# Designs tried in a protein design run: peptides against a protein of PDB entry 1EMU. Part 60

Target 1, 132 residues: chain A of PDB entry 1EMU
Amino acid sequence: PPYLKWAESLHSLLDDQDGISLFRTFLKQEGCADLLDFWFACTGFRKLEPCDSNEEKRLKLARAIYRKYILDNNGIVSRQTKPATKSFIKGCIMKQLIDPAMFDQAQTEIQATMEENTYPSFLKSDIYLEYT

## One batch from the design tools (peptide; made by RFdiffusion4, then SolubleMPNN)

Design b2_p18_4_s4 (from b2_p18_4, 8 letters changed)
Fold by OpenDDE base, seed 3:
Structure b2_p18_4_s4 (fold): chain B 132 residues (1-132), chain A 18 residues (1-18)
Amino acid sequence: as target 1 above (132 residues)
Amino acid sequence: MSALEKASEEVIEKLLAE
């Protein structure tokens, strides 16, 4: 069953609608839902291929991601990303150099945080165990 | 479209709507 695959990898969990829903519920209870939202935001942003049609959209989105998750010093994402990573993102925003990969390092760091902490905790949670 | 792609799109749309 799918829930067994969820325990094998975080990617398997995030590639399943029910898995995402349960994990999101768990993260909300832990006050860490922004980790998942940021991860999905980075994924979605990277998929937007640069072109004249989506230039404004990409810039607006990059600014939104930056202001919501990186600039907020009290946010869990900001606390779990390295200063150099945040500085690089800020530089891209200020220079309006909106490369599809500009959030890759931050996404990697947030993924590592989830892999090390919230994902293992989820697999031990009542939410997951009661589902199985 | 995969569940992961759908979730990503939903987050993007919410961010752009703010």
Scores: peptide ipSAE 0.790, ipTM 0.967, DockQ to the pose 0.926
Fold by OpenDDE base, seed 4:
Structure b2_p18_4_s4 (fold): chain B 132 residues (1-132), chain A 18 residues (1-18)
Amino acid sequence: as target 1 above (132 residues)
Amino acid sequence: MSALEKASEEVIEKLLAE
């Protein structure tokens, strides 16, 4: 069953609608749902190809991601990303150099945080165990 | 679309709507 695959890899969990829903519910209870939302935002952003028709949309989205997750020093995403990573993102925003990969390092760091902490905790949670 | 892709789009749309 799918829930067994969820325990094998985080990617399997995030590739399942029910898995995403349960994991997000768990993260909300832990006060760290922004980790997952940021990860999804980065994934979606990277898929937007640079072109004249997408320039405004991409810039707006990059700024939104920056303001919501990086700029907030008290946020879980900001606390789990390295200063150099955040500084690089800020630089891209200020210079309006919006490369599709500009959030890649931050996404990697947040993914590592989930892999090492919240994902294992989820597999031990009542939410997951009661679902199985 | 995969669940992952759908979730990504949902987050993007939410961010752009704010």
Scores: peptide ipSAE 0.792, ipTM 0.967, DockQ to the pose 0.924
Fold by OpenDDE base, seed 2:
Structure b2_p18_4_s4 (fold): chain B 132 residues (1-132), chain A 18 residues (1-18)
Amino acid sequence: as target 1 above (132 residues)
Amino acid sequence: MSALEKASEEVIEKLLAE
């Protein structure tokens, strides 16, 4: 069953609608849902290929991601990303150099945070265990 | 569209709506 795959990899969990729902519920209870939302935002952003028709949207989205998750030093995403990574993102925003990969390093760091903490905790949670 | 893609799109739409 799919829930067994969820325990094999975080990616499998995030590639399943039910898995996403349960994991997000868990993260909300832990006060760290922003980790997942940021991860999804980065994924979606990277999919928007640069073109004339997308430039405004991409810039707006990049700014939104930056302001919501990176700029706030008290936010969990900001606390779990390295200063150099945040500085790079800030630079991209300020210079309006909006490369599809500009959030890749930050996404990697947030993914590592989830892999090391929230994902294992989720697999031990009542939410997951009751589902199985 | 995969669940992952749908979730990503949903988050993006919410961000852009703020």
Scores: peptide ipSAE 0.792, ipTM 0.967, DockQ to the pose 0.926
Fold by OpenDDE base, seed 1:
Structure b2_p18_4_s4 (fold): chain B 132 residues (1-132), chain A 18 residues (1-18)
Amino acid sequence: as target 1 above (132 residues)
Amino acid sequence: MSALEKASEEVIEKLLAE
C-alpha cells in the first residue's frame, strides 16, 4: 500500500495526495506547516521557466516567497535557513535577478530540516500509525 | 499532473492571491 512507500522516502510521501494531507496535518500540530508550504512554493517557482510572458508573475511570486518565509525572522523557515542563503535570496530580489534556481539552496536546507526531524516524527505519530 | 505538482501550484496560487 502507498503508506509503506511514504516510510521509504520523504519524496514518496510528498508525491501522494493523502500523504501530503496527513503530513501537513501533523506539521500544523507541531507549528511548522510553513516548512512544507515553503518547500512546495520553491518547487512550483522553479517550474516557471523565464519568458517574456511570465516575467511579472515570476517576480511577484519571488517577492511573495521572500516576504512570507525569508524576511520573517520569527518564522520557522527563516530560523532553519542559513544567513548566507537568506542574504543571497535578498540580493536576487533587490537586483531583480530572478533565476529559477534562486531558492534551491533554501529548499535544500528546509528539506534537510524535515528529513532530520519532522518527517521521522511523522512516521511515529498517531496520525500516520492510525492510517496504517 | 502528479499530486506533488498540484500541491505546488496550489501553494503558488495562494501566495499570489495574498
Scores: peptide ipSAE 0.793, ipTM 0.968, DockQ to the pose 0.927

Design b2_p18_5_s1 (from b2_p18_5, 8 letters changed)
Fold by OpenDDE base, seed 1:
Structure b2_p18_5_s1 (fold): chain B 132 residues (1-132), chain A 18 residues (1-18)
Amino acid sequence: as target 1 above (132 residues)
Amino acid sequence: SALDKTSEEIIEKLLAEE
């Protein structure tokens, strides 16, 4: 069943509607749902290939991600990303150099945070175990 | 996929909030 695949990799968990729902519920209880939302935001952003028709949309989205997750110094995403990473993102925003990969390093760092802490904890949680 | 769909929903939500 799918829940067994969820225990094999975080990616498998995040590629399943039920998995996403349960994991997000768990993260909300832990006060760190922003980790997952940011991760998905980065994924969605990267999928938007730059072109003349979506340049404004991409800039707007990049600014939104930056303001919501990076600029908030007290937010968990900001606390779990390196200063150099945040500085790079800020620079991209200020210079309007909106490369599809501009959030990749931040996403990697947030994914590592989840892999090392919240994901393992989720697999030991009542939410997951009751589902199995 | 669920991953792609969720990603799209998240970015649309972010854009709507701006």
Scores: peptide ipSAE 0.799, ipTM 0.969, DockQ to the pose 0.945; fails the geometry check
Fold by OpenDDE base, seed 3:
Structure b2_p18_5_s1 (fold): chain B 132 residues (1-132), chain A 18 residues (1-18)
Amino acid sequence: as target 1 above (132 residues)
Amino acid sequence: SALDKTSEEIIEKLLAEE
């Protein structure tokens, strides 16, 4: 069943509607749902192809991601991303150099945070265990 | 996929907040 695959990889968990829902519920209880939301935001952003019709949308989205997750030093995403990574993103925003991969490093760092902490904890949580 | 759909929903929400 799918829940067994969830325990094998975070990617499998995040590619399942039920998995996403349960994991997000868990993260909310832990006060760190922003980790997951940011991860998905980065994924969605990267999928937007640069073109004339998407230019404004991509810039707006990049700014939104930056403001919500990177700029706030009190946010968990900001705390779990390296200063150099945040500075790079800021630079891209300020220079309006909106490359589809501009959040890749930040996403990698947040993914590592989840892999090392919240994801293992989720697999030990009542939420997951009750589902199995 | 669920991943694609969720990512799309998240960015749409972010854009709506701006």
Scores: peptide ipSAE 0.804, ipTM 0.969, DockQ to the pose 0.965; fails the geometry check
Fold by OpenDDE base, seed 5:
Structure b2_p18_5_s1 (fold): chain B 132 residues (1-132), chain A 18 residues (1-18)
Amino acid sequence: as target 1 above (132 residues)
Amino acid sequence: SALDKTSEEIIEKLLAEE
């Protein structure tokens, strides 16, 4: 069943609607749902292919991601990303250099945080175990 | 996919907040 695949990799969990829902519920209880939302935001942002028609949209989205997750020093995403990574993102925003990969390093760091802590904890949680 | 759908939903929410 799918829940067994969820235990094999975080990617498998995040590619399943039920998995996403359960994991997000767990993260909300832990006060760290922003980790997952940021991860998905980065994924969605990277998928937007640069072109003349969507330049303004991409800039707006990049600013939104930056303001919500990176600029908030009290947020969990900000606390789990390195200063150099955040500075780089800020620089991109200020210079309006909106490369599709501008959040890749931050996403990698947040993914590592999830894989090393919240994801393993989820697999031991009542939410997951009761589902199985 | 679920991953794509969720990504799109998050992006739309972020854009709506701006």
Scores: peptide ipSAE 0.798, ipTM 0.969, DockQ to the pose 0.940; fails the geometry check
Fold by OpenDDE base, seed 4:
Order: structure tokens, then C-alpha cells, then sequence
Structure b2_p18_5_s1 (fold): chain B 132 residues (1-132), chain A 18 residues (1-18)
């Protein structure tokens, strides 16, 4: 069943709508749902291929991600990303150099945080265990 | 996929908030 695949890898969990919903509910209870939302935001942003027609949209989106998750020093995403990573993102925003991969390092760091902490905790949570 | 759909929804939500 799908829930067994969720325990095999975080990617399998995040590729299942039920898995996403349960994991997000768990993260929200832990006060760290922004980790997952940021991860998905980065994924969505990277999918937007640069072209003349979406340049403004991509810049707007990059700024939105930056303001919501990186600029907020009290946010869980900001606390779990390295200063150099945040500085790089800020630089991209200020210079308007919006490469599709500009959030990749931050996404990697947030993914590592989830892999090391919240994902294992989720698999031990009542939410997951009751689902199984 | 669920992953793609969720990522798109998050993006649209972020853009709508601006």
C-alpha cells in the first residue's frame, strides 16, 4: 500500500496527495508547515522556464518566496537555511537575476532538515500510525 | 502528479497574495 512507500522515502510521501496532506497536518501541529510549503514553492518555481512572456511572473514569484520565507528571520525556513544561502538569494533578487535554480540550495537545506527531523518524527506520529 | 499539482497550487497562492 502507498503508506508503506511513504516510509521508504520522503519523495514517495511527497508524490502522494494523501501523504502530502497527512504530512502537512503533522508539520502544522509542530509549527513548521512552512518547511513543506517552501519546498513545494521552490519546486514550482524551478518548473517555470525562463522566457519573455513569463519574466515578470517569475520575478514576482521569486520576490514572494524571498519575502515570505527567507526575509523573515523568525521563520522556520530562515532559521534552517545557511546565511550564505540566504545572502545568495537576496543577491539574485536585488540584481534581478532570476535563474530557475536560484532556490535549489535553500530547498536542499530545507529538505535535509525534513529528512533528519520532521520526516522521521512523522513516521512515528499518531497521524501516520493511525493511518496504517 | 500530486507533487506537481501541489507545487502549482502553492505557486498560484503565493502570486495571489502579492
Amino acid sequence: as target 1 above (132 residues)
Amino acid sequence: SALDKTSEEIIEKLLAEE
Scores: peptide ipSAE 0.797, ipTM 0.969, DockQ to the pose 0.947

Design b2_p18_5_s2 (from b2_p18_5, 5 letters changed)
Fold by OpenDDE base, seed 5:
Structure b2_p18_5_s2 (fold): chain B 132 residues (1-132), chain A 18 residues (1-18)
Amino acid sequence: as target 1 above (132 residues)
Amino acid sequence: SALDEESERVIEKLLEEE
């Protein structure tokens, strides 16, 4: 069953609607649901191919991600991203150099945070175990 | 995929909040 694959790969968990739902519920209880939302935001942002027609949209989205997750010093995402990474993102925003990969390093750092802590904890949680 | 759909949902929500 899918829940067994969730235990083997975070990617498998995040590519399943039920998995996403359960993991999000768990993260909310832990006060760190923003980790997941940021991760998905980065994924979605990267999928937007740069072109003249979506330049404004991409810039707006990049600014939104930056303001919500990176600039929020009290946020879990900000606390789990390195200063150099955040500075790079800020630079991209200020220069309006909106490369599809501009959030990749931040996403990697947040993914590492999930892989090292929240994901393993989820697999030990009542939420997951009761689902099995 | 669920991953793609969730990514799109999150992005749209972010844009709506701006």
Scores: peptide ipSAE 0.820, ipTM 0.970, DockQ to the pose 0.948
Fold by OpenDDE base, seed 3:
Structure b2_p18_5_s2 (fold): chain B 132 residues (1-132), chain A 18 residues (1-18)
Amino acid sequence: as target 1 above (132 residues)
Amino acid sequence: SALDEESERVIEKLLEEE
C-alpha cells in the first residue's frame, strides 16, 4: 500500500495526495509547514520554462518565493538554509537572472532538513500510525 | 501527478499574493 512507500521515500510521500495532506497536517502542528510549501514552490518554479511569455510570471514568482521564505530571517526556511545559498538567491533576484535552477540548492537544503528531522518524526506520529 | 498538482497550487497561491 502507498503508506508503506511513504516510509521508504520522502519523494513517495510527496507524490501522493493523501501523503501530502497528512504530512502537511503534521508539519502545521509542529509549526514548520513552510518547509513543505517552500519545497513545492521550488518544484513548481523549476517547471516553468524560461521564455518570453513566461518571463514576467517567473520573475514575480521568484520574488514571491524570495520575499516570503528567504528574506524572512525569522522564518524556518531562512533558518534552515545556508547564508551563501540565501545570498546567491538574493543576487539572482537583484540582477534579475532568473534561472530555473536558482532555488535548487535551497530546496536541497530544506529537503535535507525534512529528511533529517520532520520526515522521521512524521513516521512516528499518531497521524501516520493511525493511517496505517 | 499529485506532486505536480500541489506544486502548481502552491505557486499559483504565491502569485496571487504578489
Scores: peptide ipSAE 0.820, ipTM 0.971, DockQ to the pose 0.905
Fold by OpenDDE base, seed 4:
Structure b2_p18_5_s2 (fold): chain B 132 residues (1-132), chain A 18 residues (1-18)
Amino acid sequence: as target 1 above (132 residues)
Amino acid sequence: SALDEESERVIEKLLEEE
């Protein structure tokens, strides 16, 4: 069943509608749902290919991600990303160099945070266990 | 995929908040 695959990899969990829903519910209870939303935001951003029709949208989205998750020093995403990573992103925004991969390092760091902490905790949570 | 759909939903929500 799908819930067994969720325990095998975070990617399997995040590629399942029910898995996403349950994990988000858990993260909200833990006060760290922004980790997941940021991860998905980075994924969505990277899928937007640079072109004339996407230029404004990509810049707007990059700024939105930056302002909401990176610039907020009190946010969990900001606290779980390295200073050099945040500085790089800031530089991209300031220079308007909006490469599809500009959030990749930050996404990797946030994914590592989830892999090491919230994801294992989720698999031990009542939310997950009662679902099984 | 669910992952792709959720990614799209999240970025659309972010853009709406701007």
Scores: peptide ipSAE 0.820, ipTM 0.970, DockQ to the pose 0.931
Fold by OpenDDE base, seed 2:
Structure b2_p18_5_s2 (fold): chain B 132 residues (1-132), chain A 18 residues (1-18)
Amino acid sequence: as target 1 above (132 residues)
Amino acid sequence: SALDEESERVIEKLLEEE
């Protein structure tokens, strides 16, 4: 069953509708749902290939991600990303150099945070165990 | 995939908030 795969890989959990829903519920209770939303935002952003028709949309989205998650010093994403990573993103925004990979390092750092903390905790949670 | 669909949902919500 899929829930067994969730315990073997965070990626498997995040590629399952039920897995996403349960993990998000858990993260909300822990006050750190922004980690997951940021991760998905980065994934979605990277999929938008640069072209003339996408330029405005991509810039707008990059700014939105930056303002909501990186610029917010009180946010968990900001606290779990390295200063150099945040500085690089800020630079991209200011220069309007919106490369599809501009959030990759930040996403990697947030993924590591989830892998090392919230994901293992989720697998020990009543939410997951009762689902199994 | 569910991952792709969720990523699309999230970015659309971000864009709506702008």
Scores: peptide ipSAE 0.820, ipTM 0.970, DockQ to the pose 0.950

Design b2_p18_5_s3 (from b2_p18_5, 8 letters changed)
Fold by OpenDDE base, seed 5:
Structure b2_p18_5_s3 (fold): chain B 132 residues (1-132), chain A 18 residues (1-18)
Amino acid sequence: as target 1 above (132 residues)
Amino acid sequence: SALDKTSEEVIEKLLEEE
């Protein structure tokens, strides 16, 4: 069943609607649902192919991601990303140089945080175990 | 995929909040 695949990799968990729902519920209880939302935001942003018609949209989205997750020093995402990574993102926003990969390093760091802590904890949680 | 759908939903919400 799918829940066994969820235990094999975080990617498998995040590619399943039920898996996403359960994991998000768990993260909300832990006060760190922003980790997952940021991860998905980065994924969605990177998928937007740059072109003349969506330049304004991409800039707006990049600013939204920056303001919500990076600029907030008290946020879990900001606390789990390195200063150099945040500075790079800020620079891109200020210069309006919006490369599809501008959040890749931040996403990598947040993914590492999830894989090292929240994802393993989820697999030990009542939410997951009761589902199995 | 669920991953693609969720990512699209997240960015749409972010854009609406701006």
Scores: peptide ipSAE 0.810, ipTM 0.968, DockQ to the pose 0.945; fails the geometry check
Fold by OpenDDE base, seed 3:
Structure b2_p18_5_s3 (fold): chain B 132 residues (1-132), chain A 18 residues (1-18)
Amino acid sequence: as target 1 above (132 residues)
Amino acid sequence: SALDKTSEEVIEKLLEEE
């Protein structure tokens, strides 16, 4: 069943609607749902191919991601990303150099945080265990 | 995929908040 694949890979969990829902519920209870939302935001942003019709949308989205998750030093995403990574993102925003990969390093760091902490905890949680 | 759909939904929400 799918829930067994969730225990084998975070990617498998995040590629399943039920898995996403349960994991998000767990993260909300832990006060760190922003980790998941940021991860998905980065994924969605990278999928937007640069072109004239997407220019304004991509810039607006990049600014939104930056303001919501990176700028706030008290946020969980900001606390779990390295200063150099945040500085790079800030630089891209200020210079309006909006490369599709500009959030890749931050997403990697947040993914590592989930892999090392919240994802293992989820697999031991009542939410997951009761589902199985 | 669920991953693709969710990422799109998150992006749309962020843009609506701006």
Scores: peptide ipSAE 0.809, ipTM 0.968, DockQ to the pose 0.948
Fold by OpenDDE base, seed 1:
Structure b2_p18_5_s3 (fold): chain B 132 residues (1-132), chain A 18 residues (1-18)
Amino acid sequence: as target 1 above (132 residues)
Amino acid sequence: SALDKTSEEVIEKLLEEE
């Protein structure tokens, strides 16, 4: 069953609608749902291929991600990303150099945070165990 | 996939909030 795959990898969990829902519920209880939302935002952003027709959309989205998650010094995403990573993103925004990969390092760092802490805890949570 | 769909939904929500 799918829930067994969820325990094998975070990616498997995030590739399942029920898995996403349960994990997000857990993260909300832990006060760190922004980790997941940021991760998905980065994924969605990277999938937008640069072209003349979506340049404004991509810039707007990049700014939105930056303002919501990076500039919030009290936010968990900001706390779990390295200063150099945040500075790089800021530089991209200021220079309007919006490469599809501009959030990759930040996403990697947030994914590592989830892998090391919240994902393992989720697998031991009542939410997951009751689902199994 | 669920991952792709969710990422798209998150992006659209962010854009709407701006």
Scores: peptide ipSAE 0.809, ipTM 0.968, DockQ to the pose 0.948
Fold by OpenDDE base, seed 4:
Structure b2_p18_5_s3 (fold): chain B 132 residues (1-132), chain A 18 residues (1-18)
Amino acid sequence: as target 1 above (132 residues)
Amino acid sequence: SALDKTSEEVIEKLLEEE
């Protein structure tokens, strides 16, 4: 069953609608749902291929991600990303150099945070165990 | 996929909030 795959990898969990829903619920209870939202935001952003028609949208989105998750020093994402990573993103925003991969390092760091903390905790949570 | 769909929903929501 899918829930067994969820325990094998975070990617499997995040590629399943039920898995996403349950994990999000868990993260919300832990006060760190922004980790997941940011991760998905980065994924969505990277999928937007640079072109003339997408330039404005991509810049707007990049700024939105930056303002919501990176610039907010009180946010869980900001606290779990390295200063150099945040500085790089800021630089991209200020220079309007919006590469599809500009959030990759931040996403990697947030993914590592989830892999090391919230994901394992989720697998031990009542939410997951009751589902199994 | 669920992952792709969710990512699209998230970015659309972010854009709407701006």
Scores: peptide ipSAE 0.809, ipTM 0.968, DockQ to the pose 0.948

Design b2_p18_5_s4 (from b2_p18_5 with T3L A7S V11I A16E)
Fold by OpenDDE base, seed 3:
Structure b2_p18_5_s4 (fold): chain B 132 residues (1-132), chain A 18 residues (1-18)
Amino acid sequence: as target 1 above (132 residues)
Amino acid sequence: SALDEESERVIEELLEEE
């Protein structure tokens, strides 16, 4: 069943509607749902193909991600990303160099945070265990 | 996929706030 795959791979959990819902609920209780939202934002951003018709949309989205998650020094995403990573993103925004991969390093760091802490905790949570 | 749909939802929400 899918819930067994969730325990084997974070990616499997995040590629399942029920998995996303349960994990989000858990993260909200832990006060760290922004980790998941940022991760999905990065994924969505990377999927937007650079072209003339998407230039404005991509820039707006990059700025939104930056302002909401990176610029907020008190936010959990900001606290769990390296200064050099945040500086790089800031540079891209300021220079308007919006490469599809500009958030890749930050996403990797946030994913590592989830895999090291919240993801294992989720698998031990009542939310997950009651689902199984 | 669920992952694609959720990523799209999050993106649209962010753009709405912009």
Scores: peptide ipSAE 0.812, ipTM 0.967, DockQ to the pose 0.906
Fold by OpenDDE base, seed 4:
Structure b2_p18_5_s4 (fold): chain B 132 residues (1-132), chain A 18 residues (1-18)
Amino acid sequence: as target 1 above (132 residues)
Amino acid sequence: SALDEESERVIEELLEEE
C-alpha cells in the first residue's frame, strides 16, 4: 500500500496526495509547515523555463519566495538555511539574475532538514500510524 | 503527478499573495 512507500522515501510521500495532506497536517501541528511549502515552491519555480512570456512571472515568484521564506529571519526556513545560501539568493534577486536553479541549494538544505527531523518524526506520529 | 500538482498550487498561492 502507498503508506508503506511513504516510509521508504520522502519523495514517495511527497508524490502522493494523501501523503502530502497528512504530512502537512503534521507539520502544521509542529509549527513548521513552511518547510514543505518552501520545498514545493522551489520545485514549482524551477519548472518555469525562462522565456519572454514567463519573465515577469518568474521574477515576481522569485521575489515572493525570497520575501516570505528567506528574508524573514524569524522563519523556520531562514533558520534552516545557511547564510551563504541566503546571501546568494539575495544577490540573485538584487541583480535580477533569476536562474531556474537559484533556489536549488536552499531546497536541498530544507530537504535535509525534513529528512533528518520532521519526516522521521512524522513516521512515528499518531497521524501516520493511525492511517496505517 | 501529485508532486507536480502541489508545486503548481503552491506557486499560484504565492503569486496571489503579492
Scores: peptide ipSAE 0.813, ipTM 0.967, DockQ to the pose 0.931
Fold by OpenDDE base, seed 5:
Structure b2_p18_5_s4 (fold): chain B 132 residues (1-132), chain A 18 residues (1-18)
Amino acid sequence: as target 1 above (132 residues)
Amino acid sequence: SALDEESERVIEELLEEE
């Protein structure tokens, strides 16, 4: 069953609607649901191919991600991203150099945070175990 | 995929907040 694959790969968990729902519920209880939302935001942003027609949208989205997750010093995402990474993102925003990969390093760092802590904890949680 | 759909949902929600 899918829940067994969730235990083997975070990617498998995040590519399943039920998995996403359960993991999000768990993260909310832990006060760190923003980790997941940021991760998905980065994924969604990267999928937007740069072109003249979506330049404004991409810039707006990049600014939104930056303001919500990176600039929020009290946020879990900000606390789990390195200063150099955040500075790079800020630079991209200020220069309006909106490369599809501009959040990749931040996403990697947040993914590492999930892989090292929240994801393993989820697999030990009542939420997951009761689902199995 | 669920991953793609969730990514799109999060993006749209984020843009709506702006």
Scores: peptide ipSAE 0.813, ipTM 0.967, DockQ to the pose 0.948
Fold by OpenDDE base, seed 2:
Structure b2_p18_5_s4 (fold): chain B 132 residues (1-132), chain A 18 residues (1-18)
Amino acid sequence: as target 1 above (132 residues)
Amino acid sequence: SALDEESERVIEELLEEE
C-alpha cells in the first residue's frame, strides 16, 4: 500500500494526494506548514520555462515567493535557509534575473529540514499511524 | 502526478494573493 512507500521516501509521500493531505495537516498542527508550501512553490516555479509569454508571470511569482517566505524574518522558511541563499534570491529579484533554478538551493535546504525533523516526526505521529 | 498538481495549485494561490 502507498503508506508504506511514504515511510521509505519523502518524495513518495509528496507524490501522493493522501500523503500530501495528511502531512500538511500534521505540519499545520506543528505550526510549520510553510515548509511544505514553499517546497511546492519552488517546484511549481521551476516548471515554468522562460519565454516571452511567461516573463511577467514568472517575475510576479518569484516576487511572491520571496516576499512570503524569504523576506519574512519571523517565518520558519527564513529561519531554516542560510543567509547566503536568501541573499542570492534577493539579488535575483532585484536584478530581475529570474532563472528557473533560482530557488533550488533554498528548496534543498528546506527539504533537508523536513527530512531531518518534521518528516520523521510525521511517521511517528498519530495522524500517520492511525491511517495505516 | 499528485506532486505536479499540488505544485501547480500552490503557485496559483500565490499569484492570486498578489
Scores: peptide ipSAE 0.813, ipTM 0.967, DockQ to the pose 0.950

